# Peptides against a protein of PDB entry 9IZ0: the designs that were tried, part 40

Target 1, 345 residues: chain A of PDB entry 9IZ0
Amino acid sequence: ITCLGSNGHTYKQLVKGGNDDLRQDAVMEQVFEQVNGFLRSYRKTSQRNLSMRTYKVIPLALKTGVIEWVQDTIPLGEYLDSAHKVYHPKEWSLSTCRKLIAEKQMEDLETRLKVYDLVCRHYRPVFRHFFLESYADPVQWFTTQTNYARSTAVASVLGHVLGLGDRHGQNILIDKTSGEVIHIDLGIAFEQGKKLPVPECVPFRLTRDVVDGMGITGVEGVFRRCMEFTLETLRREEDSLLSVLEVLRYDPLFSWLISPLRRMKKQKMQLENFNQPESGNITTDASRDPKIQRNNVSGESEAERAILKVRQKLSSTLSVEASVGELIRIAQDPSYLALMFCGWS

## One batch from the design tools (peptide; made by RFdiffusion4, then SolubleMPNN)

Design b1_p10_5_s3 (from b1_p10_5, 7 letters changed)
Fold by OpenDDE base, seed 3:
Structure b1_p10_5_s3 (fold): chain B 345 residues (1-345), chain A 10 residues (1-10)
Amino acid sequence: as target 1 above (345 residues)
Amino acid sequence: PPVSPFRTEP
């Protein structure tokens, strides 16, 4: 839909209906707005304009809501697929890479590492080209690439701390005007990504293309330093952040667990990427809504475990530099990336 | 075109 705002600006909005719970997105956006308050209050983060990019989510009912249509954005995965065809037309298709990884999904780590390495050799990073082709002015190029590295650093720290899952290339938008990342579909949080059919085993997305977009320095420089300043801010504001999360413990609408329906939907999407479209009308009769009695006791125990895990991630036991160094190491480790659905790009 | 914040991977 398109709405005229009281300010005279026209806003596109997505009306989403279906099985995705927009309340989780709305809650996570509220958490990000609070964190953005902390980032503005701290000198090291405010001087760099560090923020998690947010979008407006208005839940209207259990499975319906209005979402801000973010103008001038492209999904990272949409850009990367298109750019690989342009810059590396002799390399493997994304579908070929997905197929090869997926054919080895049940194999041992050694076999999965071999196929991941093979895919990586036949599907090289291209995301640096986004900045090179989009900005004719060198100052604009440098500014937007810097904004990308900064926003990716904030999103990486927050994504780790809040345990954001489902961080695939279609759930990460790039703002074509600023170079900033916008994370979308926030309904998998508090490490529930580990319960997906392909478990998430990285703290955040730091694939070869995500790094290639940072330019010649890669993770070393703007990205690492902005992760450090962001984590330092979150450690300082631990009690404030935990207090925000404690409010969610008592929100009967917030789901600390991935729904079985969402898990099945993600499983189906992962499987459909293997099969050529055989036009099989599988009418899955959606008519048996099992009344999953959410035992309130189970939800509270999961909230407590989630909050405890956030506190553990904010622990000062390691320096900020050591903690960020380990996160960056794990997020780029082939032994983890080879286990992911799309760890090569 | 502007992108929906709810693209699932195809």
Scores: peptide ipSAE 0.011, ipTM 0.552, DockQ to the pose 0.136
Fold by OpenDDE base, seed 4:
Structure b1_p10_5_s3 (fold): chain B 345 residues (1-345), chain A 10 residues (1-10)
Amino acid sequence: as target 1 above (345 residues)
Amino acid sequence: PPVSPFRTEP
């Protein structure tokens, strides 16, 4: 929809309806605004304008709301698919890569690593071209690439700490004006991505294209340093962050768990993206919910577990540098990326 | 073009 603001400007907005709980997104955006407050309070983060990019979410009902239309954005995955066809027209298609990974999904790690390496050799990174194409001025190029690396660093730390899942290339927008990342569809948080049919096993998305966008320094420049400063800030504000999350513990309308319906939807999408033929006899016999014993793990026990995981991720047992180093290592580890839905791009 | 942060799945 297009709304006329009280200021006389027209704003595009998305009315989302259906199975998506926009309250989850609205709550996560509120958490990000609080974290942005912390980032503004500390010299190391404020001097770099470190922030999580946020968007307005207005939930109207349980599954309906209005979302801010972020102008001048493109999904990372859309840019990458387009750019890969331009810059590497002789390489494999995304569909070919997905098929080869899917064909080996049930195989051992060694076999999955071999096919991942094969895919990586035939689907090279292109995301550096986003900055080269979009910014003819060297100062704009450098500024936007720096903003990208900074924004990605903040999002990576927050995504890890909050256990933000479903970080595929369609759920990460690039702002074409600033180079900043905007994370969207925040309804898989607190490590619930590990409950997906393809379990998420990386702390955040740091695939080859995500790194290629950082330029020649890759992770060893602005990105690593901004992750360190962000994590340092979050560790200092641990009690404040946990207090924000404790408010959510008592919100009866906040879901600490992925809903069965959302899980099924994401399952269907994952299967479709692998071009697996619908084995036509998914009779939606809702009676063959495998007895996931609803262990009536009280919503309180799952909230407590989630908060404990956040606290554990903020632990000062390791230095900030060591913690960030390990996160960056794991996020780029082929042994994890080969297990992911699209770990090659 | 401006992209909705929430691409509705088709």
Scores: peptide ipSAE 0.011, ipTM 0.564, DockQ to the pose 0.054
Fold by OpenDDE base, seed 1:
Structure b1_p10_5_s3 (fold): chain B 345 residues (1-345), chain A 10 residues (1-10)
Amino acid sequence: as target 1 above (345 residues)
Amino acid sequence: PPVSPFRTEP
């Protein structure tokens, strides 16, 4: 829909209806606005204009709301699929790569690593071309690539600390004007991605294309330093951040658990990648409904565990540099990436 | 590919 504001400006808005609870997104955006306050207050982050890019979410009902249309954006995955066809027309299709990873999803780590390495050799990074194509002026090129590395660093730290899941290339927008990343579809938080049929094992998305967009330095320089400054800010503001999350503990509208419907939707999407329609009568013997042990883990006990995990991630037991170094290592480790869902590429 | 649930044109 398009709305005329009281200020005479026309705003594009997305009306989302269906099974997705927009209250989760609205709450995460509110947490990001509070974190942006901390980033503005701390000298090392403020001097670099470090922020999480946010979008407005107005929940209207349990399953309906209005989302701000983020203008001048493209999903990372849409750009990468298009650019890969242009720059590497002789390499494998994204569909072929996803199929090969999916076919080996139930195999051992060694087999999955071999398939992941094979896919990586036949599907090379291209995201550096986004900046080279979009910005002919060297100053604009350098500025936008720097903004990308900065925004990706903030989003990576926040994504780890808040345990954001489902960070596939369609849930990350690139601002074509600034080069900044915008994370969308925030309804998998507080490590609920580990409860998916294919568990999420990485702290944030740091795929080869995400790194290629940082330019020749990769994760070194701007990205690493901005992760360090962001984590240093969040450690300093730990009590303030935990106080914001404690307000959510008592919000009856916030779900600390992945919704059964969202889990089923993700299960179906993960299973549909296995079912080529060979016309085999799989008699759905409906008798093996795995008794969902509704362990009556009170919503309070899940909230308490989530807050405890945030506190643990902000622990000063390791230096900021050591903590960031370990996060970057794990996020790029083939032994973790090969375990990810085939759509993670 | 799963279309981002935020990209259904209104």
Scores: peptide ipSAE 0.013, ipTM 0.518, DockQ to the pose 0.084
Fold by OpenDDE base, seed 2:
Structure b1_p10_5_s3 (fold): chain B 345 residues (1-345), chain A 10 residues (1-10)
Amino acid sequence: as target 1 above (345 residues)
Amino acid sequence: PPVSPFRTEP
């Protein structure tokens, strides 16, 4: 839909009708706006213009809302599939890689690691080419790659702290103008990704292609330093952040649990992505929402556990450098990535 | 493929 703004400009908007509760996305965007306030107030983060990129979400009903159309963006996964076909035309297709990982999903860790390594050797990183192709000017190339590493660092810290799940390549947009990442579909938070049929075992997405986009320094440069400054800011503002999350504890519209329907939809999408080539309109006629009587007692206990887990992630028991070092290690660990749906890219 | 939340259904 195109809307005329009160400023006389026309804005494209996405109307999402369906099974996804946009209230979760709207609330997470509000949390990101508060965190962006903290990042602007702290010298080490403000001097680098560190922010989580946000987008407008207006929930209209339980399953309907308007999302801002983020112009000049591409999904990371869409770019990577296209670029891999261009730069590595003799390597395996994404569908071949997915099939081989799927065929071994019930096998032991050793077998899954062997298949993951095999896939990695036949599907090499390409995301560095995004910056090399898009920016002919060396200053613009360096600036956009720096903005990518900075925005990915902020998103990685926030994604870990808030326990953001479902961080696949279609839920991460790249801004073609700035090189910044935009995280979308925020409906899996507070470690609910661990309750998916394929459990999420990494703190954030730091796959080989995510690292390849950082250029020759990989994680050892702008990315690591910006993660450190972001985590230092969040530790300083712990009480402020927890106060924002406590408001959500009492929000009757907020869901601390992944809905059974969303879990089933993600399960079906995972199974369909294992069994079919990329051409099918998923008309899911899921007209039967069982009235989930929210047992209020279960919601409060999950909110308390979520807030406690955020506090634990902000603990100053380890240095900022040690905490960031461990997060970067775990996020790149093949023993976790081999268990993921698409851990190789 | 994971449906981009920005894919409008047709």
Scores: peptide ipSAE 0.010, ipTM 0.532, DockQ to the pose 0.088

Design b1_p10_5_s4 (from b1_p10_5, 8 letters changed)
Fold by OpenDDE base, seed 5:
Structure b1_p10_5_s4 (fold): chain B 345 residues (1-345), chain A 10 residues (1-10)
Amino acid sequence: as target 1 above (345 residues)
Amino acid sequence: LPESPYRTYP
């Protein structure tokens, strides 16, 4: 829809209806706005304009809401699929790579590592070309690549601390004007990604293409230093951040658990990628509702566990540099990446 | 319909 505001400006908005609950997105965006307040209050973060890029979400009902249309953006996964065909036309298709990883999803770590390495040799990173294609001026090129590394660093720290899941290439938008990342579909948080049919085992998305977009320094320099400054700010504001999360503990509209519908949808998508369309009428007899034993885990007990995990991630037991160093290591480790869903790489 | 910014992976 297009709305004319009382200020005379025209706003494009998305009306979303269906199976997805927008209340979780709206709450996570409110947490990001509070964190952006903390990032503006400290010289080390404010001098670099460090922020989590946000978008407006207005939930209207259980399954209906209005979302801001983020102008001048492209999904990371859409750009990468197009760019790989242009720059590496002799390499394997994304569908071939996904199929090979999926076929070995139930195998041991050694077998999955061999397939992951094979796919990596036949599907090379290309995201550096986004900046080279989009920005002919060297100053704009350098500025937008720097903004990308900064925004990715903030999103990586916040995504780890809040346990943000489902960070696939379609849930990450790139702003074509600034080079900043916008994270969308925030409905998997507080480590609920570990409850997916293929458990998430990395702290945030730091795939080869995410690193290639940082330019010649990769994760070193701007990205690492901006992660350190962001984590330093969050550790200083720990009590303020935890107080914001405690308000959500008593919100009857907020779900600390992955929705059964979202879990089933992800399970179906992960299984459909295994079945080539043999034209067999699988009459899935929908009559066997598996009695999901609702383990009577009170929503309160899940909120308390989530807040405790946030506190543990903000612990000063390790230096900021040591903590960031370990997060960057794990997020790039082939032994973790080879265990991710076939769409992750 | 404007493509949902929430593109699901295939």
Scores: peptide ipSAE 0.015, ipTM 0.566, DockQ to the pose 0.144
Fold by OpenDDE base, seed 2:
Structure b1_p10_5_s4 (fold): chain B 345 residues (1-345), chain A 10 residues (1-10)
Amino acid sequence: as target 1 above (345 residues)
Amino acid sequence: LPESPYRTYP
């Protein structure tokens, strides 16, 4: 839809009419705005304009809302699929790579690692080309690549702390003007990604293409330092952040658990990707609303467990540098990445 | 592919 704003400007907006509750997205965007306040309060983060990119979400009903159309963006996964075909036309197709990983999903770690390594050798990273092809001016190229590394660092720390799941390439937008990342579809938070049919084992998305977009330094320099400054800020504002999350504990509209419907939808999409080639808009009318009697007692106990995990992730038991170093290590570890869903890498 | 929530349904 196109809306006329009170300022006389026209804004394109997306009406999402689906089984996903946009209230969780709206709440996570409010948490990101509070975190952006913390990032502006500290010199180390403010001097670098560190922020989580936000978008407006207006829930209209339980399953319907309006999402801001973020102009001049592309999904990371859409760019990467196109760029791999252009820059590496002799390498394996994404469908071939997914098939090989999928065929070994039930095998041991050693077998899955061998297949993951084989796929990685036949499907090389290309995301550096986004910056090289989009920005002819060297100053714009360097600025946008720096903005990408900064934005990805903030999103990685915050995504780990809040336990954001479902961070596949279609849920991460790239702003073509700034190089910043925009995380969308925030309906899997507080480590509920570990409850998916294929559990999420990494703290955030740091795949080979995510690293390739950082340029020659990779995770070193801008990305690592911006993760450190972001985590330092969140540790200083721990009580403020926990107070924001405690408000959500008492929000009857917030769900601390992954919806059984969303879990089933993800399971079905995983199974359908095993059996059919990429062509089919299957609108499955999953109109059976099971009256989920939310046992309020189970929701409160899950909220408390989620807040306790956030507090544990903000613990000062390790230095900021040691904590960031371990997160970067785990997020790139082939032993974790080879266990992810076939569409992750 | 997981549908981007930003897929413009026509």
Scores: peptide ipSAE 0.010, ipTM 0.539, DockQ to the pose 0.085
Fold by OpenDDE base, seed 1:
Structure b1_p10_5_s4 (fold): chain B 345 residues (1-345), chain A 10 residues (1-10)
Amino acid sequence: as target 1 above (345 residues)
Amino acid sequence: LPESPYRTYP
C-alpha cells in the first residue's frame, strides 16, 4: 500500500497477512532501538556511528501488520545469485550447490565437509563487486564498504547475543545508498534456530560472501574492531539490556518459542527439497504422530532460560578480544558451516 | 528457495 503522510510525502508500506507473527519482529525492533541507545551513549561506538539498522513494524492483529518499505534495498541472496552468474558464468548454479548439500544432509560430518568443500571450489565469492559496481567514486566506495563492515559487526554481535536465527541471504537486505545491512524476519530469536529440523550451529552469518564484502582486510579490519566495541558496549549495559528483555517476559503477546506452524512450514520446505518426483508410494504412515512431549515448559520458563543465555553470552570470563575471536572462528569454521541447511552457504 | 517473507507481492 502507499500511504500519504501528514508531511505530504507518500510512503510505501508492506501489508503482511497470513501465518507470520509480526509481533516478534516488532518486539525485536524495539530491542534494537534500545541497543542503538546504548551504542550512541558509549564513546567508542558513537564515534563510529555504530547502529543496528531498524525498520518500523506496526502489528495490527496476531498475524497482520504493516511493515515499513525499506527503499533502495536489495536482498543479499538476490544480489549474490545475479552477480555470481555474471562474474563466474562457468561455475555451478546456486540450485546445483544447494541440491548437493541437501542430498548429504543426513550423512556424517566427514561426508558433509567433502561436499561443502566441493561446492566452495565451484561457487566462489562475488560480494566485493557490489561495492565496486555501485560506487565509482573511491571515497564513496571506501565509505560504503566501511559502513557495510560496521553494520555487519553490530548485527553479528547483537544477533549472537539475542540468538537471532534464520539469517539466510533473503533475510538480510543491503542498503544500496549506505552499504549497511538490514536484518528482516526476526521471528526466530533466543536460539530457537537450534530447534529447527536442521539445527543452526553458527553464532551469526559469516559466509565467504559476507567476508568478501569487507574487502581485502576481510574480518581483520573494521569488522573485528567494531564487533569488539559493540560487545564491550553490550557488556557495559548488561543490566539495562536484561531489564528490556524482562519487560518482554511479561508481554502476553510475545512468543519465546518458535511457532509450531512456522516450524512445520520450515520442516515441509526442508523435506520438499529432498523429494524428487519419483512416484514411489511412500505411504507416509501418518500414524507415527511423534509424541511431541508437550513439556509444558511454561512460557515463563522459556523466557527465563532465554534471559539466562543472554547473560551468559555477555559474561566477562573472557576478554572482549578473546570472545570476538572465538565467535569469528566458529562462524567461519567449515565443520559448523557444513552442518547448516543447504540454503546457508 | 525459502521465499523471503518480505517478498513484495506485486
Scores: peptide ipSAE 0.010, ipTM 0.547, DockQ to the pose 0.094
Fold by OpenDDE base, seed 3:
Structure b1_p10_5_s4 (fold): chain B 345 residues (1-345), chain A 10 residues (1-10)
Amino acid sequence: as target 1 above (345 residues)
Amino acid sequence: LPESPYRTYP
């Protein structure tokens, strides 16, 4: 839909009906706005304009809502697929790379590492070209690449702390005007990505292309320093952040667990990307909504466990630098990345 | 450059 705002601007909006709970997104966006308050209050983060880019989510019903449409954005995965065909036309297709990884999904780590390395040699990073193509002015190029590294750092820390899952290239938008990242589809949080059919075992997305967009310094430039400042801010505001999360414990609409339907949808998408469309009319008569008696007691225990895990991630036992160093190491480790789903690379 | 879909799941 397109809405005319009171400011005279037209806003495209996505009306989503169906299987995804928009309340999860709306709640996570509220948490991000609160975190943005902390980032604005702290000198080291405010001087760098560090923020998590947010978008408006209006839940209308349990599975229906209106999502803002961010103008001038592109999904990271869409840009990367297009750019890879332009810059590396002799390399493997993304579909070929995904196929090879999926064919080895049930194999041992050594076999999966060999396939991941093989794919990496035949599918090289291209995301640097986003900035080179989009910004002819050197000042705009540098500014937008810096904004990308900054926003990716904030999103990486928050994504780790809140345990955001499902961070594939279609759930990460790039703002073409600012270079900032916008994380969407926030319905997998509090480490529920580990409960996916292919468990997510990295703290955030730091793939080769995500690093390539940071320019020649990669993670050792603006990105690392902005992760450090963001984590330092979150550690200072731990009690405030935990208090916001405690409110979610009592929200009957918030789900601390991945829904079985969302898990099944992820299973199908991981399978359908490999099977040619057999036109089998699987009329899944979805009419039997099993009344999942949310035992309120189980929801509260999972919320408490999630909040405890957030507190553990904010622990000052390690320095900010050591904590960020370990997160960056794990997020780039081939032994973790090779275990991810075929569309993660 | 295509406009960004907020939820690219079909």
Scores: peptide ipSAE 0.011, ipTM 0.573, DockQ to the pose 0.071; fails the geometry check

